Peptides against a protein of PDB entry 7QUU. Designs and how they scored, part 49

Target 1, 43 residues: chain A of PDB entry 7QUU
Amino acid sequence: DAVEPSVEKEYKKIISFRDTVFEGKHQQFLVPNNVRLKFLRDR

## One batch from the design tools (peptide; made by RFdiffusion4, then SolubleMPNN)

Design b2_p25_1_s3 (from b2_p25_1, 14 letters changed)
Fold by OpenDDE base, seed 3:
Structure b2_p25_1_s3 (fold): chain B 43 residues (1-43), chain A 25 residues (1-25)
Amino acid sequence: as target 1 above (43 residues)
Amino acid sequence: MIKSEEEILELFDKIDKKWDELTKK
């Protein structure tokens, strides 16, 4: 079944925000380096 | 309102899981 366009749009926004956090682009969010490296490697 | 960094990380995990389930259907 196809995902509704409005739902897909909102998920993509959240996923994009998550990616920037794990990339270390937000000083207010402290992600452990081991978790960050795993994320960057596995995507 | 986001209460903590830990809370938002848990939300990210939930979003990933739900998105994966939706896109596989």
Scores: peptide ipSAE 0.106, ipTM 0.616, DockQ to the pose 0.337
Fold by OpenDDE base, seed 5:
Structure b2_p25_1_s3 (fold): chain B 43 residues (1-43), chain A 25 residues (1-25)
Amino acid sequence: as target 1 above (43 residues)
Amino acid sequence: MIKSEEEILELFDKIDKKWDELTKK
């Protein structure tokens, strides 16, 4: 079953925001380094 | 509004889980 386009669009926006946070582009969010490194390795 | 770093990590985990659930179909 395909994801509805409107749902997919909203999820992609949230995922994009997550990616910028975990990449360290939003320093107000203190993501643990071990979690950040795992994310960067596994993406 | 996000209250803590722990909260945002939990939210992102939920998003990943739901996304995987939707896209595996």
Scores: peptide ipSAE 0.112, ipTM 0.620, DockQ to the pose 0.385
Fold by OpenDDE base, seed 4:
Structure b2_p25_1_s3 (fold): chain B 43 residues (1-43), chain A 25 residues (1-25)
Amino acid sequence: as target 1 above (43 residues)
Amino acid sequence: MIKSEEEILELFDKIDKKWDELTKK
């Protein structure tokens, strides 16, 4: 079944926010360097 | 409310997994 457009929109917002956190754009979040590097490599 | 740094990382992982499951259907 296809994802509802409204649900897809909200998930994309959350995923976008997550990505910025892992990129280190939100300094209030302390992502371990090894996790950050793996995320950036796998993207 | 986010209780800890570990909690937010676990939340992000859960969201990623749920999204993957939804898009595979």
Scores: peptide ipSAE 0.109, ipTM 0.614, DockQ to the pose 0.367
Fold by OpenDDE base, seed 1:
Structure b2_p25_1_s3 (fold): chain B 43 residues (1-43), chain A 25 residues (1-25)
Amino acid sequence: as target 1 above (43 residues)
Amino acid sequence: MIKSEEEILELFDKIDKKWDELTKK
C-alpha cells in the first residue's frame, strides 16, 4: 500500500534532518567520523 | 525525550528501516 502523503511528508522531514546531521551541518551533534563517513559513502 | 546523542542515532536508524519497510508495500 502507498504511504499516506502526510506520513510520507513527516518521514521525509526526519530523513532530511538526519542527512544534514551526518553531513556535519549541525555542529551541536557529535557524530562519530566512522559513522559519518559510512553514511556519506553508502548513500 | 531524547537522552543522548547515541539515542538520536539509533532513532535515525530505526526511522530509516521503517521507511524502507513502508515503501516496499
Scores: peptide ipSAE 0.107, ipTM 0.613, DockQ to the pose 0.353

Design b2_p25_1_s4 (from b2_p25_1, 15 letters changed)
Fold by OpenDDE base, seed 3:
Structure b2_p25_1_s4 (fold): chain B 43 residues (1-43), chain A 25 residues (1-25)
Amino acid sequence: as target 1 above (43 residues)
Amino acid sequence: MIKSLEEIEKLYDEILERERKLLKE
């Protein structure tokens, strides 16, 4: 089944958030504020 | 603006739940 472009776009945002805000289990690491705030605005 | 670590963790858990739903479609 072709994944709808909307669903694929949401999944890419989820992965980007996980990989850029948290390391391991809920450990916050230093990320640029613009990257974090971009994800939160596009949610 | 996220005000606390607890709000960040809650947001992360909501995102993980959405990830699990998308992987089942």
Scores: peptide ipSAE 0.033, ipTM 0.491, DockQ to the pose 0.070
Fold by OpenDDE base, seed 2:
Formats: sequence, C-alpha cells, structure tokens
Structure b2_p25_1_s4 (fold): chain B 43 residues (1-43), chain A 25 residues (1-25)
Amino acid sequence: as target 1 above (43 residues)
Amino acid sequence: MIKSLEEIEKLYDEILERERKLLKE
C-alpha cells in the first residue's frame, strides 16, 4: 500500500525520535514540558 | 522533562504503538 505523504512524515519523526532516545548515544534530549511530540497526540 | 526510566519506557511503548498504527494505514 502506498503510505500517504502525511503518514510518512510522521513515521520519519517517530524513527528520528526513537533513534535519538533509544538507539543513539545517550544525548539526554530535554524535551521541554510544553513540547508534546505531535505524533504522540491522538489523531 | 523525562524524570524516570519508567517514563522513558512508557514513552517508548507509546511510540511503538503509534508506529504500528501508521504502518497499518
């Protein structure tokens, strides 16, 4: 199935975040309290 | 601010669940 461009953009953000937090060298990304990652919001 | 390992694990599970939903669309 062709992944919609909007879905692909959100997926790339999930991957980038996953890799940064869990697979990448432990850069404690201080996610600011007010920055809820858009992809973790209920659609 | 992520304050505990448990909050990190919970956030990871939420990410994985969202990833699985996006891959099923």
Scores: peptide ipSAE 0.029, ipTM 0.482, DockQ to the pose 0.097
Fold by OpenDDE base, seed 4:
Structure b2_p25_1_s4 (fold): chain B 43 residues (1-43), chain A 25 residues (1-25)
Amino acid sequence: as target 1 above (43 residues)
Amino acid sequence: MIKSLEEIEKLYDEILERERKLLKE
């Protein structure tokens, strides 16, 4: 089934944000290390 | 622009909830 272009776009944003939380870096903002470590601990 | 730790936490929880919904579709 072709995933609706809207759902694919939202999924790409989710992945990008998740990667930001893990890496501490994103194209739009930096995630503070303490925030990153909290999210990594809560998983 | 994310201005606080609390805003980052809320945004993360919203993202995880959306991810869980998309994985169930």
Scores: peptide ipSAE 0.039, ipTM 0.497, DockQ to the pose 0.343
Fold by OpenDDE base, seed 5:
Structure b2_p25_1_s4 (fold): chain B 43 residues (1-43), chain A 25 residues (1-25)
Amino acid sequence: as target 1 above (43 residues)
Amino acid sequence: MIKSLEEIEKLYDEILERERKLLKE
């Protein structure tokens, strides 16, 4: 099944946030502006 | 910028739920 390009782009942002905020021990509160998951609240 | 640990924990739970939905498509 072809994942819609919109869904793939959202998933990549989720992973980037997880890796930067939770796996990265260094700045748990610094969400990069490009990874701002405002998108999870609107669906 | 996330202001509290509680806000980040809530956001992580929302992320994990969304990730699980995307992996089932």
Scores: peptide ipSAE 0.030, ipTM 0.470, DockQ to the pose 0.084

Design b2_p25_2_s1 (from b2_p25_2, 9 letters changed)
Fold by OpenDDE base, seed 3:
Structure b2_p25_2_s1 (fold): chain B 43 residues (1-43), chain A 25 residues (1-25)
Amino acid sequence: as target 1 above (43 residues)
Amino acid sequence: FKKLSKEEREKLLKEELEELEKAKK
């Protein structure tokens, strides 16, 4: 079955986050204990 | 609220990727 459009949108966010983390370009910032990846991208 | 270390962020990333893979199946 085809991947749902919502899943593809979240995938792109995950890839962007991955690149930031693995390239070491991220700064430490405060997040909620149960934060989702979408929240981390916005901070 | 807490500051996430690089390791904590990588852990979160792995969890999100695993959830994504499950959603594709």
Scores: peptide ipSAE 0.051, ipTM 0.474, DockQ to the pose 0.038
Fold by OpenDDE base, seed 2:
Structure b2_p25_2_s1 (fold): chain B 43 residues (1-43), chain A 25 residues (1-25)
Amino acid sequence: as target 1 above (43 residues)
Amino acid sequence: FKKLSKEEREKLLKEELEELEKAKK
């Protein structure tokens, strides 16, 4: 039922990133070819 | 390394959200 605090923290980061991208405010950045978001790497 | 376009970032976000929803359950 209740979301685990660490998962919620990562969720908030995802939402923040999404909103930034959708609003066109996120700058381009270099990533590896097989990229995952830094805060979800261990999931 | 490669530079991600807006479209590539949106795709990545959708994939990561799907994984996060799986972890949330």
Scores: peptide ipSAE 0.054, ipTM 0.485, DockQ to the pose 0.039
Fold by OpenDDE base, seed 1:
Structure b2_p25_2_s1 (fold): chain B 43 residues (1-43), chain A 25 residues (1-25)
Amino acid sequence: as target 1 above (43 residues)
Amino acid sequence: FKKLSKEEREKLLKEELEELEKAKK
């Protein structure tokens, strides 16, 4: 299935975040309630 | 603001990956 370039870029960032979380390399951080991962990527 | 535990981050990832899969179709 064809994915829009914007969605593909977002996907790559989420996969990178996934890897750090599941490998136990991602530290705890403060986030707002109901935060989306897009907020975390921009920090 | 609150600290996100590993479990909370994993849950959030699953939710957003599901949204991405919906966007691919």
Scores: peptide ipSAE 0.053, ipTM 0.475, DockQ to the pose 0.038
Fold by OpenDDE base, seed 5:
Structure b2_p25_2_s1 (fold): chain B 43 residues (1-43), chain A 25 residues (1-25)
Amino acid sequence: as target 1 above (43 residues)
Amino acid sequence: FKKLSKEEREKLLKEELEELEKAKK
């Protein structure tokens, strides 16, 4: 099943945030409203 | 899009960094 565009967009932003954290960067990051932070634990 | 609160961001950063340290051991 294709992931809905809104969910995919949210996921991409969460992964970008995760990558920034994993690089040891502490920049403030923009995330979607009602972001599902559970995706930060998944790769 | 919105910025995370300072508290939320610091929590996430600490949790993710802790997981990274665990994964490197």
Scores: peptide ipSAE 0.032, ipTM 0.366, DockQ to the pose 0.041; fails the geometry check

Design b2_p25_2_s3 (from b2_p25_2, 8 letters changed)
Fold by OpenDDE base, seed 2:
Structure b2_p25_2_s3 (fold): chain B 43 residues (1-43), chain A 25 residues (1-25)
Amino acid sequence: as target 1 above (43 residues)
Amino acid sequence: FKELSKEEREKLIEEELKALEEAKK
């Protein structure tokens, strides 16, 4: 079965974000408690 | 608001990935 394009786009953003975090290259950022990542907020 | 450590960000990513994989099914 095909994955919805919006889900795939969000997945790619998560993976990109993950890679920078795991590599120790991502800057610290402030988030509200129990909030989703900004690019996934409207899921 | 709070600043997330590397480990907290990794955990958040894992949770979001899990939710996204469930949405793909």
Scores: peptide ipSAE 0.111, ipTM 0.628, DockQ to the pose 0.038
Fold by OpenDDE base, seed 5:
Structure b2_p25_2_s3 (fold): chain B 43 residues (1-43), chain A 25 residues (1-25)
Amino acid sequence: as target 1 above (43 residues)
Amino acid sequence: FKELSKEEREKLIEEELKALEEAKK
């Protein structure tokens, strides 16, 4: 199956968030304990 | 970049979430 637009949107969000954390722009203690995306929660 | 199936994309998202959890430790 082709990746649905909603899945692609969520993927872009997680990549952006990852980059923010890994670049040190987001302190560890500020990262939520449960950062599950809507796409995964709705599964 | 290559086109990924829905399943492959989901797997990557889950791995990214795992990486984020490890990074915040």
Scores: peptide ipSAE 0.020, ipTM 0.365, DockQ to the pose 0.179
Fold by OpenDDE base, seed 1:
Structure b2_p25_2_s3 (fold): chain B 43 residues (1-43), chain A 25 residues (1-25)
Amino acid sequence: as target 1 above (43 residues)
Amino acid sequence: FKELSKEEREKLIEEELKALEEAKK
């Protein structure tokens, strides 16, 4: 099997996170001032 | 800490998704 491209891997992570946020299931809305989620920060 | 509204989180995600789609081209 070919290694999945990094862009596609990141996309899948974002979509998974998006779905939980949009459905209101992700309840962590307080973050440090300059923190960024790892899969977002790498972009 | 800073508060992120649901709308702010959604906006951030959509901006990142747009960047990913552009990077695929």
Scores: peptide ipSAE 0.171, ipTM 0.700, DockQ to the pose 0.034
Fold by OpenDDE base, seed 4:
Structure b2_p25_2_s3 (fold): chain B 43 residues (1-43), chain A 25 residues (1-25)
Amino acid sequence: as target 1 above (43 residues)
Amino acid sequence: FKELSKEEREKLIEEELKALEEAKK
């Protein structure tokens, strides 16, 4: 079962973002209600 | 807009990762 290329690309973006967050490079951030992170909008 | 703490941000990321894993199925 092949993973959709678009899903895999989004996954990699989340992992990259996660790493920066978990390392403490992003202490806080603002998100609008009912809006997904920009790199996930096309999911 | 709402400000998310580190913990809330981590939870959001985990939820999004879970959603992506479900989309892979």
Scores: peptide ipSAE 0.067, ipTM 0.525, DockQ to the pose 0.037

Design b2_p25_3_s1 (from b2_p25_3, 8 letters changed)
Fold by OpenDDE base, seed 3:
Structure b2_p25_3_s1 (fold): chain B 43 residues (1-43), chain A 25 residues (1-25)
Amino acid sequence: as target 1 above (43 residues)
Amino acid sequence: SFKEKLEKFRLKFKEDFGVDLEDVL
């Protein structure tokens, strides 16, 4: 099943966020609020 | 690949939080 290009773009940001935060690159990755997971907005 | 990274992330997310990634996006 082909993921819509818009959704794939959002997932690329989430993967980039994961790689930046969890691989110890403490660079402030500014994830836009529309792509941020709900549980990360409430923290 | 991007697909493999996404699938691994979805799996780990479900294991860690008990919720599908799609439900919290």
Scores: peptide ipSAE 0.063, ipTM 0.554, DockQ to the pose 0.048
Fold by OpenDDE base, seed 5:
Structure b2_p25_3_s1 (fold): chain B 43 residues (1-43), chain A 25 residues (1-25)
Amino acid sequence: as target 1 above (43 residues)
Amino acid sequence: SFKEKLEKFRLKFKEDFGVDLEDVL
């Protein structure tokens, strides 16, 4: 089954956001995955 | 809401990829 292009596009944005904001700027801090997800849910 | 949109996206993501979005984030 082909992944819906809309779903894949939104996924790529979420991953890019994770990598840029949480891993890139906060590499010194073990940011738990649940905190990352909570931040996305609180927007 | 953004929450409802994210929940719908999570369900679609799990259907399409067989993995929970929360396990990848």
Scores: peptide ipSAE 0.083, ipTM 0.579, DockQ to the pose 0.057; fails the geometry check
Fold by OpenDDE base, seed 1:
Structure b2_p25_3_s1 (fold): chain B 43 residues (1-43), chain A 25 residues (1-25)
Amino acid sequence: as target 1 above (43 residues)
Amino acid sequence: SFKEKLEKFRLKFKEDFGVDLEDVL
């Protein structure tokens, strides 16, 4: 099934946020995969 | 709540892409 364009746009924003925060500023910090998104679980 | 919306979004993401949102972020 094709992903709805509205939904794909929301996912692309999340991926872009990841890339900006983790690839751009934190390439020096090996953030373990298990530590990613803890801030989203506590809300 | 925001939590319920995020859980629904994670479920839809897994359905659409076959991967957990937490593995992609």
Scores: peptide ipSAE 0.070, ipTM 0.551, DockQ to the pose 0.064
Fold by OpenDDE base, seed 2:
Structure b2_p25_3_s1 (fold): chain B 43 residues (1-43), chain A 25 residues (1-25)
Amino acid sequence: as target 1 above (43 residues)
Amino acid sequence: SFKEKLEKFRLKFKEDFGVDLEDVL
C-alpha cells in the first residue's frame, strides 16, 4: 500500500530529527536502546 | 495526548515498515 503523503512527511521529519540531533551533533553515542526516544515517552 | 499520538504513530510505523520505530531512532 502507498504510504499516505502526510504520514511519509512525519516519518521523514523523525528520521531527519534522528540524523540531525543524534548523528549530526555528537559522535554516535551508542545511545542504549532503552534511552532512545525517552524524551518522547515522557511528554 | 502527545503520548497517545506517539503510540499510534509507532504502531503505524511498524505496520508500514515491519520495524519498530525504536530500532530506527
Scores: peptide ipSAE 0.072, ipTM 0.550, DockQ to the pose 0.061

Design b2_p25_3_s2 (from b2_p25_3, 8 letters changed)
Fold by OpenDDE base, seed 4:
Structure b2_p25_3_s2 (fold): chain B 43 residues (1-43), chain A 25 residues (1-25)
Amino acid sequence: as target 1 above (43 residues)
Amino acid sequence: SFKEKLEKFRLKFKEDFGVDLRDVL
């Protein structure tokens, strides 16, 4: 089934926000260092 | 479905960070 454009747009916003959290731009969100390092390596 | 994967992602984010993505985005 084709993903509705509205759902895809929401997903892109969520992924963009997640990436900023994992980059450490949001100090209120404690990302474990091992998870952060894996994210940066896989990028 | 893709929708269910997105809902699971929102739920996991709330579990991990105590924040609902619907309130932030």
Scores: peptide ipSAE 0.219, ipTM 0.728, DockQ to the pose 0.278
Fold by OpenDDE base, seed 1:
Structure b2_p25_3_s2 (fold): chain B 43 residues (1-43), chain A 25 residues (1-25)
Amino acid sequence: as target 1 above (43 residues)
Amino acid sequence: SFKEKLEKFRLKFKEDFGVDLRDVL
């Protein structure tokens, strides 16, 4: 399926935001340390 | 579809953090 450019832009925003959450830039979102460390290792 | 994957991701994020990504982004 050709991804609509609008949907792709939205997806990129969501992934970027997720990455900043898992990096610990948003302290309002509690990410368990084991999950954070796995994310940092796997990227 | 890609749209379904995006919705599944939003749902999981809401379950994990109590926040709808549509309200934040």
Scores: peptide ipSAE 0.227, ipTM 0.733, DockQ to the pose 0.327
Fold by OpenDDE base, seed 3:
Structure b2_p25_3_s2 (fold): chain B 43 residues (1-43), chain A 25 residues (1-25)
Amino acid sequence: as target 1 above (43 residues)
Amino acid sequence: SFKEKLEKFRLKFKEDFGVDLRDVL
């Protein structure tokens, strides 16, 4: 089944936002340093 | 389903950060 275009668009927004959180652009969202460093290394 | 995975992700994000992604995105 094809993913609905609206659901795909929403998913892309969520992934983009998650990436900014893990990059440390949002100080209100505390990401453990080990998790952050792994994310930055694996991309 | 893909929809269920998305809802699980939203729930986990709210648990971890206290923020509903529906309010931010």
Scores: peptide ipSAE 0.221, ipTM 0.731, DockQ to the pose 0.230
Fold by OpenDDE base, seed 2:
Formats: sequence, structure tokens, C-alpha cells
Structure b2_p25_3_s2 (fold): chain B 43 residues (1-43), chain A 25 residues (1-25)
Amino acid sequence: as target 1 above (43 residues)
Amino acid sequence: SFKEKLEKFRLKFKEDFGVDLRDVL
């Protein structure tokens, strides 16, 4: 099924935000170091 | 569906961080 362009755009925003959280740009969101290091290595 | 996966992601993020992504984005 074709993804609606609006839903895809929203998804891209959510993924971008998630990436900034894992990068540690949001101190209010505590990401475990092992998870952060895996993310930074795998990107 | 893709929409369902997105909602599951939002729910998981709320569980992990106590924040609804719909309020932040």
C-alpha cells in the first residue's frame, strides 16, 4: 500500500527527532549509553 | 500498516520517556 505523503512526512520528522535524542541533544531524555553507542556506531 | 507502525513507535516513546511525540513535534 502506498504511504500517504503526509504520513511519510510526519514519520521523517519523528525519525529525525529520535536521532537527535539518541545523539544526546535533549538532556531531558535519558538514553542508556549502550543504546546510544550502538546507534552512533550503526548510523 | 505504516500508520500502525508509527503509532506503535509513539506509544513506545511515551513508555520510555513519558512524552507524547504529538506534543513535541
Scores: peptide ipSAE 0.221, ipTM 0.729, DockQ to the pose 0.244

Design b2_p25_3_s3 (from b2_p25_3 with S3R S8K K11L D12K L16D)
Fold by OpenDDE base, seed 2:
Structure b2_p25_3_s3 (fold): chain B 43 residues (1-43), chain A 25 residues (1-25)
Amino acid sequence: as target 1 above (43 residues)
Amino acid sequence: SFREELEKFKLKFKEDFGVDLDDVL
């Protein structure tokens, strides 16, 4: 199944955020799980 | 592929947070 272009765009933002925040900086952002989930939902 | 990277990310997200990424988006 082809991922819809809208959904692919949202997933690309999440992957880019992962790569920028988690792979580039071993800063354990002690962001509460609820705030991380809100960031993923509010985009 | 993008699909393989997404599936690897969903797996890691579930490991780190105990939640499926598809249930959050």
Scores: peptide ipSAE 0.044, ipTM 0.487, DockQ to the pose 0.056
Fold by OpenDDE base, seed 1:
Structure b2_p25_3_s3 (fold): chain B 43 residues (1-43), chain A 25 residues (1-25)
Amino acid sequence: as target 1 above (43 residues)
Amino acid sequence: SFREELEKFKLKFKEDFGVDLDDVL
């Protein structure tokens, strides 16, 4: 299945955010799962 | 590939959060 170009752009932002924010720190920010997920969608 | 990196990320996300990324997006 071809991932829609819109969905691929959102996944690229999530991966880039992961790499930028979590570079070198597996700090489990004790952010409630729901708040962390909302922040990923707003980018 | 982008697809392989996405699947690796989904696996780590499920390990870290106990939730599938596809159920959340």
Scores: peptide ipSAE 0.045, ipTM 0.487, DockQ to the pose 0.056
Fold by OpenDDE base, seed 4:
Structure b2_p25_3_s3 (fold): chain B 43 residues (1-43), chain A 25 residues (1-25)
Amino acid sequence: as target 1 above (43 residues)
Amino acid sequence: SFREELEKFKLKFKEDFGVDLDDVL
């Protein structure tokens, strides 16, 4: 099944956020789990 | 593929947060 282009763009933002927050390429500010989840829901 | 990267991310997200990403988006 082809993912809709709109949904793919949203998931690309989530993956980019993952790379920023989880992979430690930026100083791992211990962003609380609830703040991380809020950021994913608001975009 | 992008899909495989997304599925790996959903798995890691569920491991890290105890919640499915698809349930919170």
Scores: peptide ipSAE 0.043, ipTM 0.484, DockQ to the pose 0.057
Fold by OpenDDE base, seed 5:
Structure b2_p25_3_s3 (fold): chain B 43 residues (1-43), chain A 25 residues (1-25)
Amino acid sequence: as target 1 above (43 residues)
Amino acid sequence: SFREELEKFKLKFKEDFGVDLDDVL
């Protein structure tokens, strides 16, 4: 099953955000799950 | 592949947050 190009673009943003925010700072920013998820929806 | 990375990410996301990524998007 091919991922729709729109959905693939969103997932690439999520992965890039993960790598930038989570790998770059071993600070457990207890970003509430809801704030992380809103940031993924608003882009 | 991108699909394999996505599946690994969904698994880790579910482990870390107790929520499926597909239910969140």
Scores: peptide ipSAE 0.042, ipTM 0.482, DockQ to the pose 0.054

Design b2_p25_3_s4 (from b2_p25_3, 7 letters changed)
Fold by OpenDDE base, seed 2:
Structure b2_p25_3_s4 (fold): chain B 43 residues (1-43), chain A 25 residues (1-25)
Amino acid sequence: as target 1 above (43 residues)
Amino acid sequence: SFKEKLEEFRLKFKEDFGVDLDDVL
């Protein structure tokens, strides 16, 4: 099934957010050091 | 579906961080 263009756009945002958070570049979101972003890594 | 996986992701993100994913993206 072709992914709807809207859902693909949301997915690209999630990946961009993930990468930005893991790179420590997301100044607006203090990722708590105790929160394992495992869920964002495992996908 | 991919949509269901995205909703599960939103739910788990909110559970893990106490913040809605849509408020952060």
Scores: peptide ipSAE 0.068, ipTM 0.571, DockQ to the pose 0.486
Fold by OpenDDE base, seed 5:
Structure b2_p25_3_s4 (fold): chain B 43 residues (1-43), chain A 25 residues (1-25)
Amino acid sequence: as target 1 above (43 residues)
Amino acid sequence: SFKEKLEEFRLKFKEDFGVDLDDVL
């Protein structure tokens, strides 16, 4: 199944954010689940 | 691959949040 190009672009942003925010700082930023979810919706 | 990274992320997201990534987007 070809992922829609728009959806693939959003997923790339999410993965890049994950890698930058969660892998780059071994600080467990307890980003509240609601802030994480809001970030996924606002991009 | 990008597909594999996305599948791994979906699995981890569901484990961490109890919600499917596709229900959030």
Scores: peptide ipSAE 0.063, ipTM 0.538, DockQ to the pose 0.056
Fold by OpenDDE base, seed 4:
Structure b2_p25_3_s4 (fold): chain B 43 residues (1-43), chain A 25 residues (1-25)
Amino acid sequence: as target 1 above (43 residues)
Amino acid sequence: SFKEKLEEFRLKFKEDFGVDLDDVL
């Protein structure tokens, strides 16, 4: 199934956000070290 | 579907952070 271009754009934003959070560049998310999103590693 | 996987991700994000993903992106 062709992913709608809108959904693909939202996904690219989520991936960019993920990468920025994992790089520790978004200090505003004090992600507790134990909450470091196992669900984002499995994707 | 990909849409369902995105909705599940939004739900888990809100559960883990107490903030909606759409308010952060």
Scores: peptide ipSAE 0.066, ipTM 0.568, DockQ to the pose 0.532
Fold by OpenDDE base, seed 3:
Structure b2_p25_3_s4 (fold): chain B 43 residues (1-43), chain A 25 residues (1-25)
Amino acid sequence: as target 1 above (43 residues)
Amino acid sequence: SFKEKLEEFRLKFKEDFGVDLDDVL
């Protein structure tokens, strides 16, 4: 099943955020897990 | 692949939060 291009674009942002957070490039070690999800939606 | 990375992220998200990523987005 082809994921809609809009949904794929959003998930690509989530993966990019994950990679940036786990690579230690985001000093946001203190962002609560629920706030991380808000940053994924607001982009 | 992008698909594999997304599946791994969904699995880890469910493990870490006890909810499916698709229910929160």
Scores: peptide ipSAE 0.059, ipTM 0.537, DockQ to the pose 0.055

